# Peptides against a protein of PDB entry 4XPM, part 5

Target 1, 160 residues: chain A of PDB entry 4XPM
Amino acid sequence: VMLHSKNVKGFLENTLKPYDLHSVDFKTSSLQSSMIITATNGGILSYATSNNDVPKNSINEINSVNNLKMMSLLIKDKWSEDENDTEEQHSNSCYPVEIDSFKTKIYTYEMEDLHTCVAQIPNSDLLLLFIAEGSFPYGLLVIKIERAMRELTDLFGYKL
Target 2, 67 residues: chain B of PDB entry 4XPM
Amino acid sequence: DIKGTIAFDTHGNVIESTGVGSQRIEDIGDLSKVTLDAEGFAQVQGDSLLVHLYKRNDITLAVYTSA

## One batch from the design tools (peptide; aimed at target 1 V8 F11 R147 D154)

Design b1_p9_6_s1 (made by RFdiffusion4, then SolubleMPNN; from b1_p9_6, 7 letters changed)
Fold by OpenDDE base, seed 2:
Structure b1_p9_6_s1 (fold): chain B 160 residues (1-160), chain C 67 residues (1-67), chain A 9 residues (1-9)
Amino acid sequence: as target 1 above (160 residues)
Amino acid sequence: as target 2 above (67 residues)
Amino acid sequence: MAPKEFVME
C-alpha cells in the first residue's frame, strides 16, 4: 500500500501502536513518538505522540514539541556522523536494508532511557524516527521501522 | 509478515502456538539453544522462515516471518 | 545494542 505525503500524519499515528506478538504478555508499549524529520537539519516535518492528554496550545504541549525537536536534532546529528563513519555503519547498531531495490540503513540509538530507531527514507532527504521506552526491544523497533518504511514508497526519492 | 508464533517456557513446554508455529513445535529444541541479547531478543534463520525470539518473564516467544 | 546477526526482511 502506497502512502501519499498528505496522509503521513495518519500514518505516523498508526505506527505508535504497540508491537503485538500475538500475546498480551509480549505486547510492547506504544511508541512515545513517531516522526519524519529532515536529514539535513533534523527539522520535524510531521510527528505523532502517544500522549494525547496534553491540551493543545498549552505550555506542556510546547515543551513536548520542543523536546521532540531537540531529540530529532540529536538523532539527526548522530545519524549524520554515522553515515560518514564506515566503522559505525558496520556496528551492531546499524542494519543495512533494501526495499524494492532501494537501499537504506536503520540505526538504533539509546537516548537517555529511551530506545530510538531511525532510518533514511530511501534516496530521500527524510528520516523516519521512532522513539520508544526502554522496555521496547531494539530488535522489535528495527522490525517495526522497516515494515513501516515499506509503506512510504511515495516518499522514496523525496528531496527538499 | 508474521506467519506464526510459538511461546514456550524454560522447560520447552508449549504455552501457545499460532499459524505455522503450530506446525513447528519441534523447533523449540533448537530455539531454546539460541543465545539471546541483554534484552532477551534474537533472530534465527530457519528453513524458509526467519524466526524472531523474544524472552520475557521466563517465556520465550518465537515469531516466524518471511525473510 | 541490537544483535548484529539481525537481518531485516
Scores: peptide ipSAE 0.022, ipTM 0.610, DockQ to the pose 0.036
OpenDDE base, seeds 1, 3, 4, 5: peptide ipSAE 0.025, 0.019, 0.017, 0.017; ipTM 0.561, 0.717, 0.551, 0.543; seed 1 fails the geometry check

Design b1_p9_6_s2 (made by RFdiffusion4, then SolubleMPNN; from b1_p9_6, 5 letters changed)
Fold by OpenDDE base, seed 2:
Structure b1_p9_6_s2 (fold): chain B 160 residues (1-160), chain C 67 residues (1-67), chain A 9 residues (1-9)
Amino acid sequence: as target 1 above (160 residues)
Amino acid sequence: as target 2 above (67 residues)
Amino acid sequence: LSPKKFVME
C-alpha cells in the first residue's frame, strides 16, 4: 500500500506540531517546514509549512515554495556529501537508527539561523526533512524525526 | 513557552544553546549537579526562569521557560 | 550548511 498525496500532506502537516516532552511542561515552536524530497535531486514531492495562510498561487506562496526548493536542494547536496564520507557518517551529527530492522541515518544541519534535520526513509529514494527555528533544540528535532519516520513504513523501500 | 535551551555533555561542554540559554552557559555547573529522576528528567527553579532538564545518552538538555 | 551534534537515545 502506497501513501496517497493527500495522506502524505496530512502526515507532514501533523509533523509541524510542536514537540511536547511528556514528563516536562514545555513545548517547542512549530516546525517551519516539513518535506519529503528526493534523495537524487532534492526535488520536493510533498511539503507542509507553518503559518501558510498565504493565498494560493499568490506571489508570497511562490516565493515560499522557491525558498523551500532552495533549502531542500542545499540540504540534499550536503546529505549526499556526507553519505559519501565515512567520517561524517560516524560523527556526532549523524545518528544511525533502526526501525523495524530497516536502517537509516539522521543528520542535523544548521542553515543560517534555522535548525534542520534530514533522514533517508529506509531503503528509499526519499528524504524526510524538518526545518525549524533556531529555538528548536536539535536533540528534540532528532527525536521528532525518528518518531515521525516510524509512521512512514509505507514508504520504506520506495524507489522512484 | 520556551525561552531558551542549553545542551551539554558530561564534561560540561556546550553542544548547543538557544535564546536565553546562550546567555546562561554558566548555569551548566549547577545544572550538572541536579539529581534527575528515573526517566532522566528534573525541573529546577533558576531565578525568574524554570529550567527543565532532560538527559539522554549522557547529553543533558536544559530548557528554560518563564513559568 | 554545518552539521550540529547532539545525542539521540
Scores: peptide ipSAE 0.046, ipTM 0.704, DockQ to the pose 0.039
OpenDDE base, seeds 1, 3, 4, 5: peptide ipSAE 0.036, 0.036, 0.050, 0.037; ipTM 0.642, 0.738, 0.708, 0.629; seeds 1, 4 fail the geometry check

Design b1_p9_6_s3 (made by RFdiffusion4, then SolubleMPNN; from b1_p9_6, 6 letters changed)
Fold by OpenDDE base, seed 1:
Structure b1_p9_6_s3 (fold): chain B 160 residues (1-160), chain C 67 residues (1-67), chain A 9 residues (1-9)
Amino acid sequence: as target 1 above (160 residues)
Amino acid sequence: as target 2 above (67 residues)
Amino acid sequence: LKPKKFVME
């Protein structure tokens, strides 16, 4: 099975869905954005946003895309620093995980009033990035991204 | 993915339980002692299940999932 | 960016 750009976009759109605890009366907001970016340059390979009511080719759309690019670069830079910092890798904001014998790490970052988490797709040059409102608990973001990563096995080992 | 849940108050009274949580009411004693983060969350590994804790408005929710 | 913590015990 080959992973096409359209399939990746659809996957990211699906990750926007709220974290819903069906057994109890608890449901988060939707993610603001979900992206796959390069770990080397922070370039966006694919993205999805909840605010799709913006007209295409409008100034607002351009600003939105530019904002995503800015956020992705900031998070990529911070991630890169942490990956080269042993202390940061052992902090309570870094969560080592193993998926099908592949090891990766999840990082949580506060960006102004937004809650974000990022994880390197195992053995790849790609990062999965979730951006949510402040009402989305970090703990649930970590769980969400870990579970989502398990569905991206086709990208494991992807090199640029 | 969720195997069960337990919701309890500050006195340890069960508000509701579902799934495997209904069979693990005795866990409340230990769960109530867990230190939560600034957002009221924690994860605790117990036997073959992972417990996700969330406390808000004096109610603690424990969600049991596979590890 | 500031790191946020989620306690895993």
Scores: peptide ipSAE 0.045, ipTM 0.693, DockQ to the pose 0.033
OpenDDE base, seeds 2, 3, 4, 5: peptide ipSAE 0.046, 0.043, 0.042, 0.035; ipTM 0.707, 0.738, 0.738, 0.736; seed 2 fails the geometry check

Design b1_p9_6_s4 (made by RFdiffusion4, then SolubleMPNN; from b1_p9_6, 5 letters changed)
Fold by OpenDDE base, seed 4:
Structure b1_p9_6_s4 (fold): chain B 160 residues (1-160), chain C 67 residues (1-67), chain A 9 residues (1-9)
Amino acid sequence: as target 1 above (160 residues)
Amino acid sequence: as target 2 above (67 residues)
Amino acid sequence: LAPKTFVME
């Protein structure tokens, strides 16, 4: 299995779109960031951000990337701890889900003022990670990441 | 007349909120403990509002109205 | 029959 950078990048960019509930007067903001990272070291394989107007090779760009790297590492570490903690797996921050007979877990984490959601791509060494503002409801964030993960079936079972 | 709404999942996490519901997210803790009838319905009297609870397909909708 | 109304604590 090969990861095609352009295709994955485009996929992540699409996940940034707001969640619009047509049945009620409610619409979320765009995701702040969307990433695929390694479950082993939290390394970023691909990412997308809503603030793409930062000039290339600028200090601001470097800082933003570094921030994403730090966030990915922190979330990976917390995820790893929870995967080895029975109590955390049964907490209200963990959503067991099944996609095409593959089982995985969705975790929600509050990182300062941000709402984050992470899930292991089934049977893989990869994690899908969404970062949103605090105004983005966790319930919708979970639904969003589950639906997005269904589009990544080619990565199921992917090993580094 | 609806003053606001909160929709939350089985984990107590918000799916959507409108009106006064957006200011009363902390109510979810208590609302999630309310025993619903066979139709998934309950009513809870608040300080100045009446809350109508509807649970369907693992989603609970709280509708805030005047008492 | 009116549905049971609970009092929020």
Scores: peptide ipSAE 0.026, ipTM 0.668, DockQ to the pose 0.014
OpenDDE base, seeds 1, 2, 3, 5: peptide ipSAE 0.014, 0.024, 0.025, 0.020; ipTM 0.648, 0.671, 0.645, 0.662

Design b1_p9_7 (made by RFdiffusion4)
Pose (drawn by RFdiffusion4):
Structure b1_p9_7 (pose): chain A 143 residues (1-50, 63-86, 92-160), chain B 67 residues (1-67), chain P 9 residues (1-9)
Amino acid sequence: VMLHSKNVKGFLENTLKPYDLHSVDFKTSSLQSSMIITATNGGILSYATSNSVNNLKMMSLLIKDKWSEDENDTNSCYPVEIDSFKTKIYTYEMEDLHTCVAQIPNSDLLLLFIAEGSFPYGLLVIKIERAMRELTDLFGYKL
Amino acid sequence: as target 2 above (67 residues)
Amino acid sequence: LSPNDFVTD
């Protein structure tokens, strides 16, 4: 199996949209970036930006390792279940940026959100959990 | 009148904040320790501002008004 | 493999 590059790219572009609430006077900026990367090498398979390409490669590998270290060392961690599939959502403070990362269930891929420091973590976690529910086509994707 | 709001999750992370809520994010540590009534309500205050708490679906809503 | 469209609610 292979990734449909254009549709995954479009998916990530859609994950960029900000929250804009009217019930309370609250709105976020859009995500700085949204990426799918390998859990193995931290290599980027696809990305979307609303900073530079060089900067994303560095951050991606860094979060891959931080996630890798946490995922087997016997911040916030949210156990999640999607259609009986398990994954974990981690938050990482990357300098002044807020990030969330989660392994796409049973896959060799990670979904990574990068937002400004003003983007609330709890909201970033909800955004990535819901976004993962739209990625059932990638569950079990093995390299 | 409503002076501000904070919504936060079970890890104590913020989902949203407005008004004085954004200036009082540090309140979450105390607020998250409040034990709610059987219906999920509570009222507490640190100062002249009254905090109304309601929790459902692992999300706590705090709204700030005067006492 | 093509993902579903994600919508921010």

Design b1_p9_7_s1 (made by RFdiffusion4, then SolubleMPNN; from b1_p9_7, 5 letters changed)
Fold by OpenDDE base, seed 5:
Structure b1_p9_7_s1 (fold): chain B 160 residues (1-160), chain C 67 residues (1-67), chain A 9 residues (1-9)
Amino acid sequence: as target 1 above (160 residues)
Amino acid sequence: as target 2 above (67 residues)
Amino acid sequence: LKPKEFVME
């Protein structure tokens, strides 16, 4: 079944769940946010946030959305720079991966006290973006986003 | 790039494995002996792969990369 | 924003 907007929202909400090694006492915190944004201008196409029990259309909700917009734009800009920088693509913060013969790169960025991870959905104009607390290990974020990307095959090759 | 992972406990038991890690379970013996830094992290060169180690709450995660 | 390598934190 093709992924539609409502399905994407549900998918992103599911990615918020902690990285949990079952049957052992190892679990991360939940992601703060998970987003699909445009690679062109960092516009948010879909997003999910943890603990968003804020009244709908309230000032607090608007502020939170605006914050996400700012973060997405900043990360998109950094990503764009790195995609045009050979040195950055070969740094330890860049993880080339291949999913079903499609190649993409995963980048990890520190944003203030947050840990972020972003990856271009293969051959698309879209980026998948995870934002987590500083306690969330980058290595686990990379694994998490790679595994999540494998579930977004319907968006591979998506062009705006 | 990421080639695989192995997660193992203090007894050397495999908790999970992915990619090339699934075929390198025997590495656990050597990986368990690696000295980690204060943050529980280390990097170990193994043949053509670099192994990134992360240990937290007695669980060690090894990430295999090409560089 | 700056890149951050895979490390345990």
Scores: peptide ipSAE 0.022, ipTM 0.592, DockQ to the pose 0.034
OpenDDE base, seeds 1, 2, 3, 4: peptide ipSAE 0.020, 0.026, 0.018, 0.020; ipTM 0.630, 0.686, 0.585, 0.598; seed 2 fails the geometry check

Design b1_p9_7_s2 (made by RFdiffusion4, then SolubleMPNN; from b1_p9_7, 5 letters changed)
Fold by OpenDDE base, seed 2:
Structure b1_p9_7_s2 (fold): chain B 160 residues (1-160), chain C 67 residues (1-67), chain A 9 residues (1-9)
Amino acid sequence: as target 1 above (160 residues)
Amino acid sequence: as target 2 above (67 residues)
Amino acid sequence: LAPKEFVME
């Protein structure tokens, strides 16, 4: 089965939308970025950003992509370390979850003034990564990424 | 009658707070231990406030009202 | 950076 780039891109773009609680007068900002990266090297397979008005091949676009590459690598490295650290797996920054009998972990990381959330797509070589402003609560990021992963069942078990 | 609110996740992360809830973030530790009924609801009597707890989709909303 | 295609199963 082929998952086309457009489908993945569209999915990631949809994840950028704000989280609206409705029950309370609270609505988040949009995510800054949403990415699928490799768990092995932190390479970006697909990404979406809120400001898509940047012309293609512009210097600003290149800088943005470079920043994403740097962040993805850093997050991947930290994720890898935590996956080998029992203490970190039991910290308040780690959220074990089960989706359709598949187990995975959601991690939250502070990256400078940004709030990030990363999770391994169950049994795969892929990570889903959300980057948001500091005003985006971690609790909502976790819920958001969990719900998003439930829509990526086709990627469960995907190996590079 | 609502004096404030706190919304928090299963790890105690604050999602939002309003009114008196903004000054009672420390209550999350105790509120998280409250057993909710089948509908995800509970009431906890505090000092001069009554706390109404609603949990849905891993989010717990605490609504503070007058006792 | 161009999005990549996924080949599954």
Scores: peptide ipSAE 0.027, ipTM 0.686, DockQ to the pose 0.061
OpenDDE base, seeds 1, 3, 4, 5: peptide ipSAE 0.022, 0.026, 0.028, 0.024; ipTM 0.614, 0.702, 0.680, 0.522; seeds 3, 4 fail the geometry check

Design b1_p9_7_s3 (made by RFdiffusion4, then SolubleMPNN; from b1_p9_7, 5 letters changed; failed a check: a repeat of another design)
Amino acid sequence: LKPKKFVME

Design b1_p9_8 (made by RFdiffusion4)
Pose (drawn by RFdiffusion4):
Structure b1_p9_8 (pose): chain A 143 residues (1-50, 63-86, 92-160), chain B 67 residues (1-67), chain P 9 residues (1-9)
Amino acid sequence: VMLHSKNVKGFLENTLKPYDLHSVDFKTSSLQSSMIITATNGGILSYATSNSVNNLKMMSLLIKDKWSEDENDTNSCYPVEIDSFKTKIYTYEMEDLHTCVAQIPNSDLLLLFIAEGSFPYGLLVIKIERAMRELTDLFGYKL
Amino acid sequence: as target 2 above (67 residues)
Amino acid sequence: LSPNNFHTE
């Protein structure tokens, strides 16, 4: 199996949209970036930006390792279940940026959100959990 | 009138904040320790501002008004 | 493999 590059790219572009609430006077900026990366090498398979390409490669590998270290060392961590599939959502402060990362269930891929420091973590976690519910096609994707 | 709001999750992370809520994010540590009534309500205050709490679906809503 | 369209709510 292989990834449909254009549709995954389009998916990530869609994950960029900000929240804009009217019940309370609240709105986020859009995500700085959204990426799918390998859990193995931290290599980027696809990305979307709303800073530079060089900057994303560094951050991606860094979060891959931080996630890798946390995933087997016997911050916030949210256990989640999607259609009986399990994964974990981690938050990482990357300098002044807020990030969320989660392994796509049973896959060799990670979904990574990068937002400004003003983007609330709890909201970033909800955004990535819901976004993962749209990625059933990638569950079990093995390299 | 409503002077501000904060919504936060069970880890104490913020989902949203407005008004004085954004200036009082540090309140979450105390607010998250409040034990709610059987219906999920509580009222507490640190100062002249009254905090109304309601929690459902692992999300706590705090709204700030005067006492 | 093509993902579903995600909508921010």

Design b1_p9_8_s1 (made by RFdiffusion4, then SolubleMPNN; from b1_p9_8, 5 letters changed)
Fold by OpenDDE base, seed 2:
Structure b1_p9_8_s1 (fold): chain B 160 residues (1-160), chain C 67 residues (1-67), chain A 9 residues (1-9)
Amino acid sequence: as target 1 above (160 residues)
Amino acid sequence: as target 2 above (67 residues)
Amino acid sequence: LAPKEFVME
């Protein structure tokens, strides 16, 4: 089965939308970025950003992509370390979850003034990564990424 | 009658707070231990406030009202 | 950076 780039891109773009609680007068900002990266090297397979008005091949676009590459690598490295650290797996920054009998972990990381959330797509070589402003609560990021992963069942078990 | 609110996740992360809830973030530790009924609801009597707890989709909303 | 295609199963 082929998952086309457009489908993945569209999915990631949809994840950028704000989280609206409705029950309370609270609505988040949009995510800054949403990415699928490799768990092995932190390479970006697909990404979406809120400001898509940047012309293609512009210097600003290149800088943005470079920043994403740097962040993805850093997050991947930290994720890898935590996956080998029992203490970190039991910290308040780690959220074990089960989706359709598949187990995975959601991690939250502070990256400078940004709030990030990363999770391994169950049994795969892929990570889903959300980057948001500091005003985006971690609790909502976790819920958001969990719900998003439930829509990526086709990627469960995907190996590079 | 609502004096404030706190919304928090299963790890105690604050999602939002309003009114008196903004000054009672420390209550999350105790509120998280409250057993909710089948509908995800509970009431906890505090000092001069009554706390109404609603949990849905891993989010717990605490609504503070007058006792 | 161009999005990549996924080949599954």
Scores: peptide ipSAE 0.027, ipTM 0.686, DockQ to the pose 0.061
OpenDDE base, seeds 1, 3, 4, 5: peptide ipSAE 0.022, 0.026, 0.028, 0.024; ipTM 0.614, 0.702, 0.680, 0.522; seeds 3, 4 fail the geometry check

Design b1_p9_8_s2 (made by RFdiffusion4, then SolubleMPNN; from b1_p9_8, 5 letters changed)
Fold by OpenDDE base, seed 4:
Structure b1_p9_8_s2 (fold): chain B 160 residues (1-160), chain C 67 residues (1-67), chain A 9 residues (1-9)
Amino acid sequence: as target 1 above (160 residues)
Amino acid sequence: as target 2 above (67 residues)
Amino acid sequence: LAPKTFVME
């Protein structure tokens, strides 16, 4: 299995779109960031951000990337701890889900003022990670990441 | 007349909120403990509002109205 | 029959 950078990048960019509930007067903001990272070291394989107007090779760009790297590492570490903690797996921050007979877990984490959601791509060494503002409801964030993960079936079972 | 709404999942996490519901997210803790009838319905009297609870397909909708 | 109304604590 090969990861095609352009295709994955485009996929992540699409996940940034707001969640619009047509049945009620409610619409979320765009995701702040969307990433695929390694479950082993939290390394970023691909990412997308809503603030793409930062000039290339600028200090601001470097800082933003570094921030994403730090966030990915922190979330990976917390995820790893929870995967080895029975109590955390049964907490209200963990959503067991099944996609095409593959089982995985969705975790929600509050990182300062941000709402984050992470899930292991089934049977893989990869994690899908969404970062949103605090105004983005966790319930919708979970639904969003589950639906997005269904589009990544080619990565199921992917090993580094 | 609806003053606001909160929709939350089985984990107590918000799916959507409108009106006064957006200011009363902390109510979810208590609302999630309310025993619903066979139709998934309950009513809870608040300080100045009446809350109508509807649970369907693992989603609970709280509708805030005047008492 | 009116549905049971609970009092929020």
Scores: peptide ipSAE 0.026, ipTM 0.668, DockQ to the pose 0.014
OpenDDE base, seeds 1, 2, 3, 5: peptide ipSAE 0.014, 0.024, 0.025, 0.020; ipTM 0.648, 0.671, 0.645, 0.662

Design b1_p9_8_s3 (made by RFdiffusion4, then SolubleMPNN; from b1_p9_8, 4 letters changed)
Fold by OpenDDE base, seed 2:
Structure b1_p9_8_s3 (fold): chain B 160 residues (1-160), chain C 67 residues (1-67), chain A 9 residues (1-9)
Amino acid sequence: as target 1 above (160 residues)
Amino acid sequence: as target 2 above (67 residues)
Amino acid sequence: LSPKKFVME
C-alpha cells in the first residue's frame, strides 16, 4: 500500500506540531517546514509549512515554495556529501537508527539561523526533512524525526 | 513557552544553546549537579526562569521557560 | 550548511 498525496500532506502537516516532552511542561515552536524530497535531486514531492495562510498561487506562496526548493536542494547536496564520507557518517551529527530492522541515518544541519534535520526513509529514494527555528533544540528535532519516520513504513523501500 | 535551551555533555561542554540559554552557559555547573529522576528528567527553579532538564545518552538538555 | 551534534537515545 502506497501513501496517497493527500495522506502524505496530512502526515507532514501533523509533523509541524510542536514537540511536547511528556514528563516536562514545555513545548517547542512549530516546525517551519516539513518535506519529503528526493534523495537524487532534492526535488520536493510533498511539503507542509507553518503559518501558510498565504493565498494560493499568490506571489508570497511562490516565493515560499522557491525558498523551500532552495533549502531542500542545499540540504540534499550536503546529505549526499556526507553519505559519501565515512567520517561524517560516524560523527556526532549523524545518528544511525533502526526501525523495524530497516536502517537509516539522521543528520542535523544548521542553515543560517534555522535548525534542520534530514533522514533517508529506509531503503528509499526519499528524504524526510524538518526545518525549524533556531529555538528548536536539535536533540528534540532528532527525536521528532525518528518518531515521525516510524509512521512512514509505507514508504520504506520506495524507489522512484 | 520556551525561552531558551542549553545542551551539554558530561564534561560540561556546550553542544548547543538557544535564546536565553546562550546567555546562561554558566548555569551548566549547577545544572550538572541536579539529581534527575528515573526517566532522566528534573525541573529546577533558576531565578525568574524554570529550567527543565532532560538527559539522554549522557547529553543533558536544559530548557528554560518563564513559568 | 554545518552539521550540529547532539545525542539521540
Scores: peptide ipSAE 0.046, ipTM 0.704, DockQ to the pose 0.039
OpenDDE base, seeds 1, 3, 4, 5: peptide ipSAE 0.036, 0.036, 0.050, 0.037; ipTM 0.642, 0.738, 0.708, 0.629; seeds 1, 4 fail the geometry check

Design b1_p9_8_s4 (made by RFdiffusion4, then SolubleMPNN; from b1_p9_8, 5 letters changed)
Fold by OpenDDE base, seed 1:
Structure b1_p9_8_s4 (fold): chain B 160 residues (1-160), chain C 67 residues (1-67), chain A 9 residues (1-9)
Amino acid sequence: as target 1 above (160 residues)
Amino acid sequence: as target 2 above (67 residues)
Amino acid sequence: LAPKKFVME
C-alpha cells in the first residue's frame, strides 16, 4: 500500500507530540516543526507545525511557510556538506543507524536557539527533519527521529 | 517501548524504579560512571536492552528500552 | 548551523 500525501501529513503531525516518559516526571515540549524535504534541492514535500494559532491565508502564515523553506534549505545545505566530509561523518554529531537492512545517518544541528535533527530516509532522495525548541534535549531528538524513521518504510528507496 | 526506569541521586540512592528497572538496581554502579554529553544525555547498549541516561540537577534517570 | 553531540556508548 502506497503512502498518500495526506497520510504523510498525518504522520508528521503525530511526530509533533512531546517525548513523554510516562512513568517519570519528565515531558518535552512539542516539536516546532516536522518536515519531509528533498535531499537534492531542499524542497518541502510535506510539513507539520505546532503553531496552529496563525490565521489562515495571513501574512504571518506566509512568513511561517517561508521560514520553514529557509530553514529546510539551510539544513539541507549543511547536511549535503557533511555527507561529503569524512570528518563530519565521524564526529559525535553524526549517528549511523541501521533500520532493518537499510543504513542511514542522523545529524544534529543547532540553529540559533532551536534544536534540529535530520536524517536521510534510507536509500531515498528524501530527508526527515525535526525542529524543536532549545528545551528539547538533542538526545531525545535523536531517539525520536530514529523511531519515527522506522514508521516510514513506505518511503524507503523513494527516488525523485 | 519503554521497559522500565531507574532514578537515582549522586550517591547512588534509588529515588524510584519501574518495570525492569526495579530488578536492575545493580546497574546504578556502572551507569553512574557513564560520561554524559553537554546536555546530560547518554545512550548505553546493554545485554538485551538499550539504556537512555539523562541527568538533571542531582537526579539521573535511566530509561530501559528494547534495542 | 552547529552540530550538537549525544553520547552513544
Scores: peptide ipSAE 0.057, ipTM 0.723, DockQ to the pose 0.034
OpenDDE base, seeds 2, 3, 4, 5: peptide ipSAE 0.052, 0.062, 0.057, 0.061; ipTM 0.712, 0.759, 0.728, 0.703; seeds 2, 3, 5 fail the geometry check

## One batch from the design tools (peptide; aimed at target 1 R147)

Design b1_p10_1 (made by RFdiffusion4)
Pose (drawn by RFdiffusion4):
Structure b1_p10_1 (pose): chain A 143 residues (1-50, 63-86, 92-160), chain B 67 residues (1-67), chain P 10 residues (1-10)
Amino acid sequence: VMLHSKNVKGFLENTLKPYDLHSVDFKTSSLQSSMIITATNGGILSYATSNSVNNLKMMSLLIKDKWSEDENDTNSCYPVEIDSFKTKIYTYEMEDLHTCVAQIPNSDLLLLFIAEGSFPYGLLVIKIERAMRELTDLFGYKL
Amino acid sequence: as target 2 above (67 residues)
Amino acid sequence: FFDDVLDEFI
């Protein structure tokens, strides 16, 4: 099994969109970046930006390790269930940036959102949890 | 009139804020400790501003008005 | 109003 590079890239581009509420006068900026990376090496499989390529590689590996450390050390952590599949959503403050990361269930892949410091964490968590519901094709993807 | 809002989750993280809500994000620590009535409502205040609370689906909405 | 705001997130 392999990834359909163009469609995953299109998916990540779609996850970039901001929230724009009218019930209250509230709007976010779009995500800084959205990436799928390996849980193993932190290598980037696909990404979308709304800063530079060099900067994404560094952040990705860093969040991969932070996630890796938290995932087996016997911040915010949100246990989630999707169609009886379990994963966890972590938030990490990456300098002045807000990030969310979660392992795609039973896969060797992580989904990573990078947003500005003004993007509320609770909202970033909801965005990534719903986005993961669209990634059933990637559940169980093994390297 | 409504002077601001804050919505926050069970971890106390913000989902959205407007008005004086964005200036009072620190209120969440106290607000999240408020025990709501049987229907999910409460009213509290730190100062001249009245905070109306309603919680459902693990999301608390606080709206700020005058008392 | 409360329901209208919260349904944005639910």

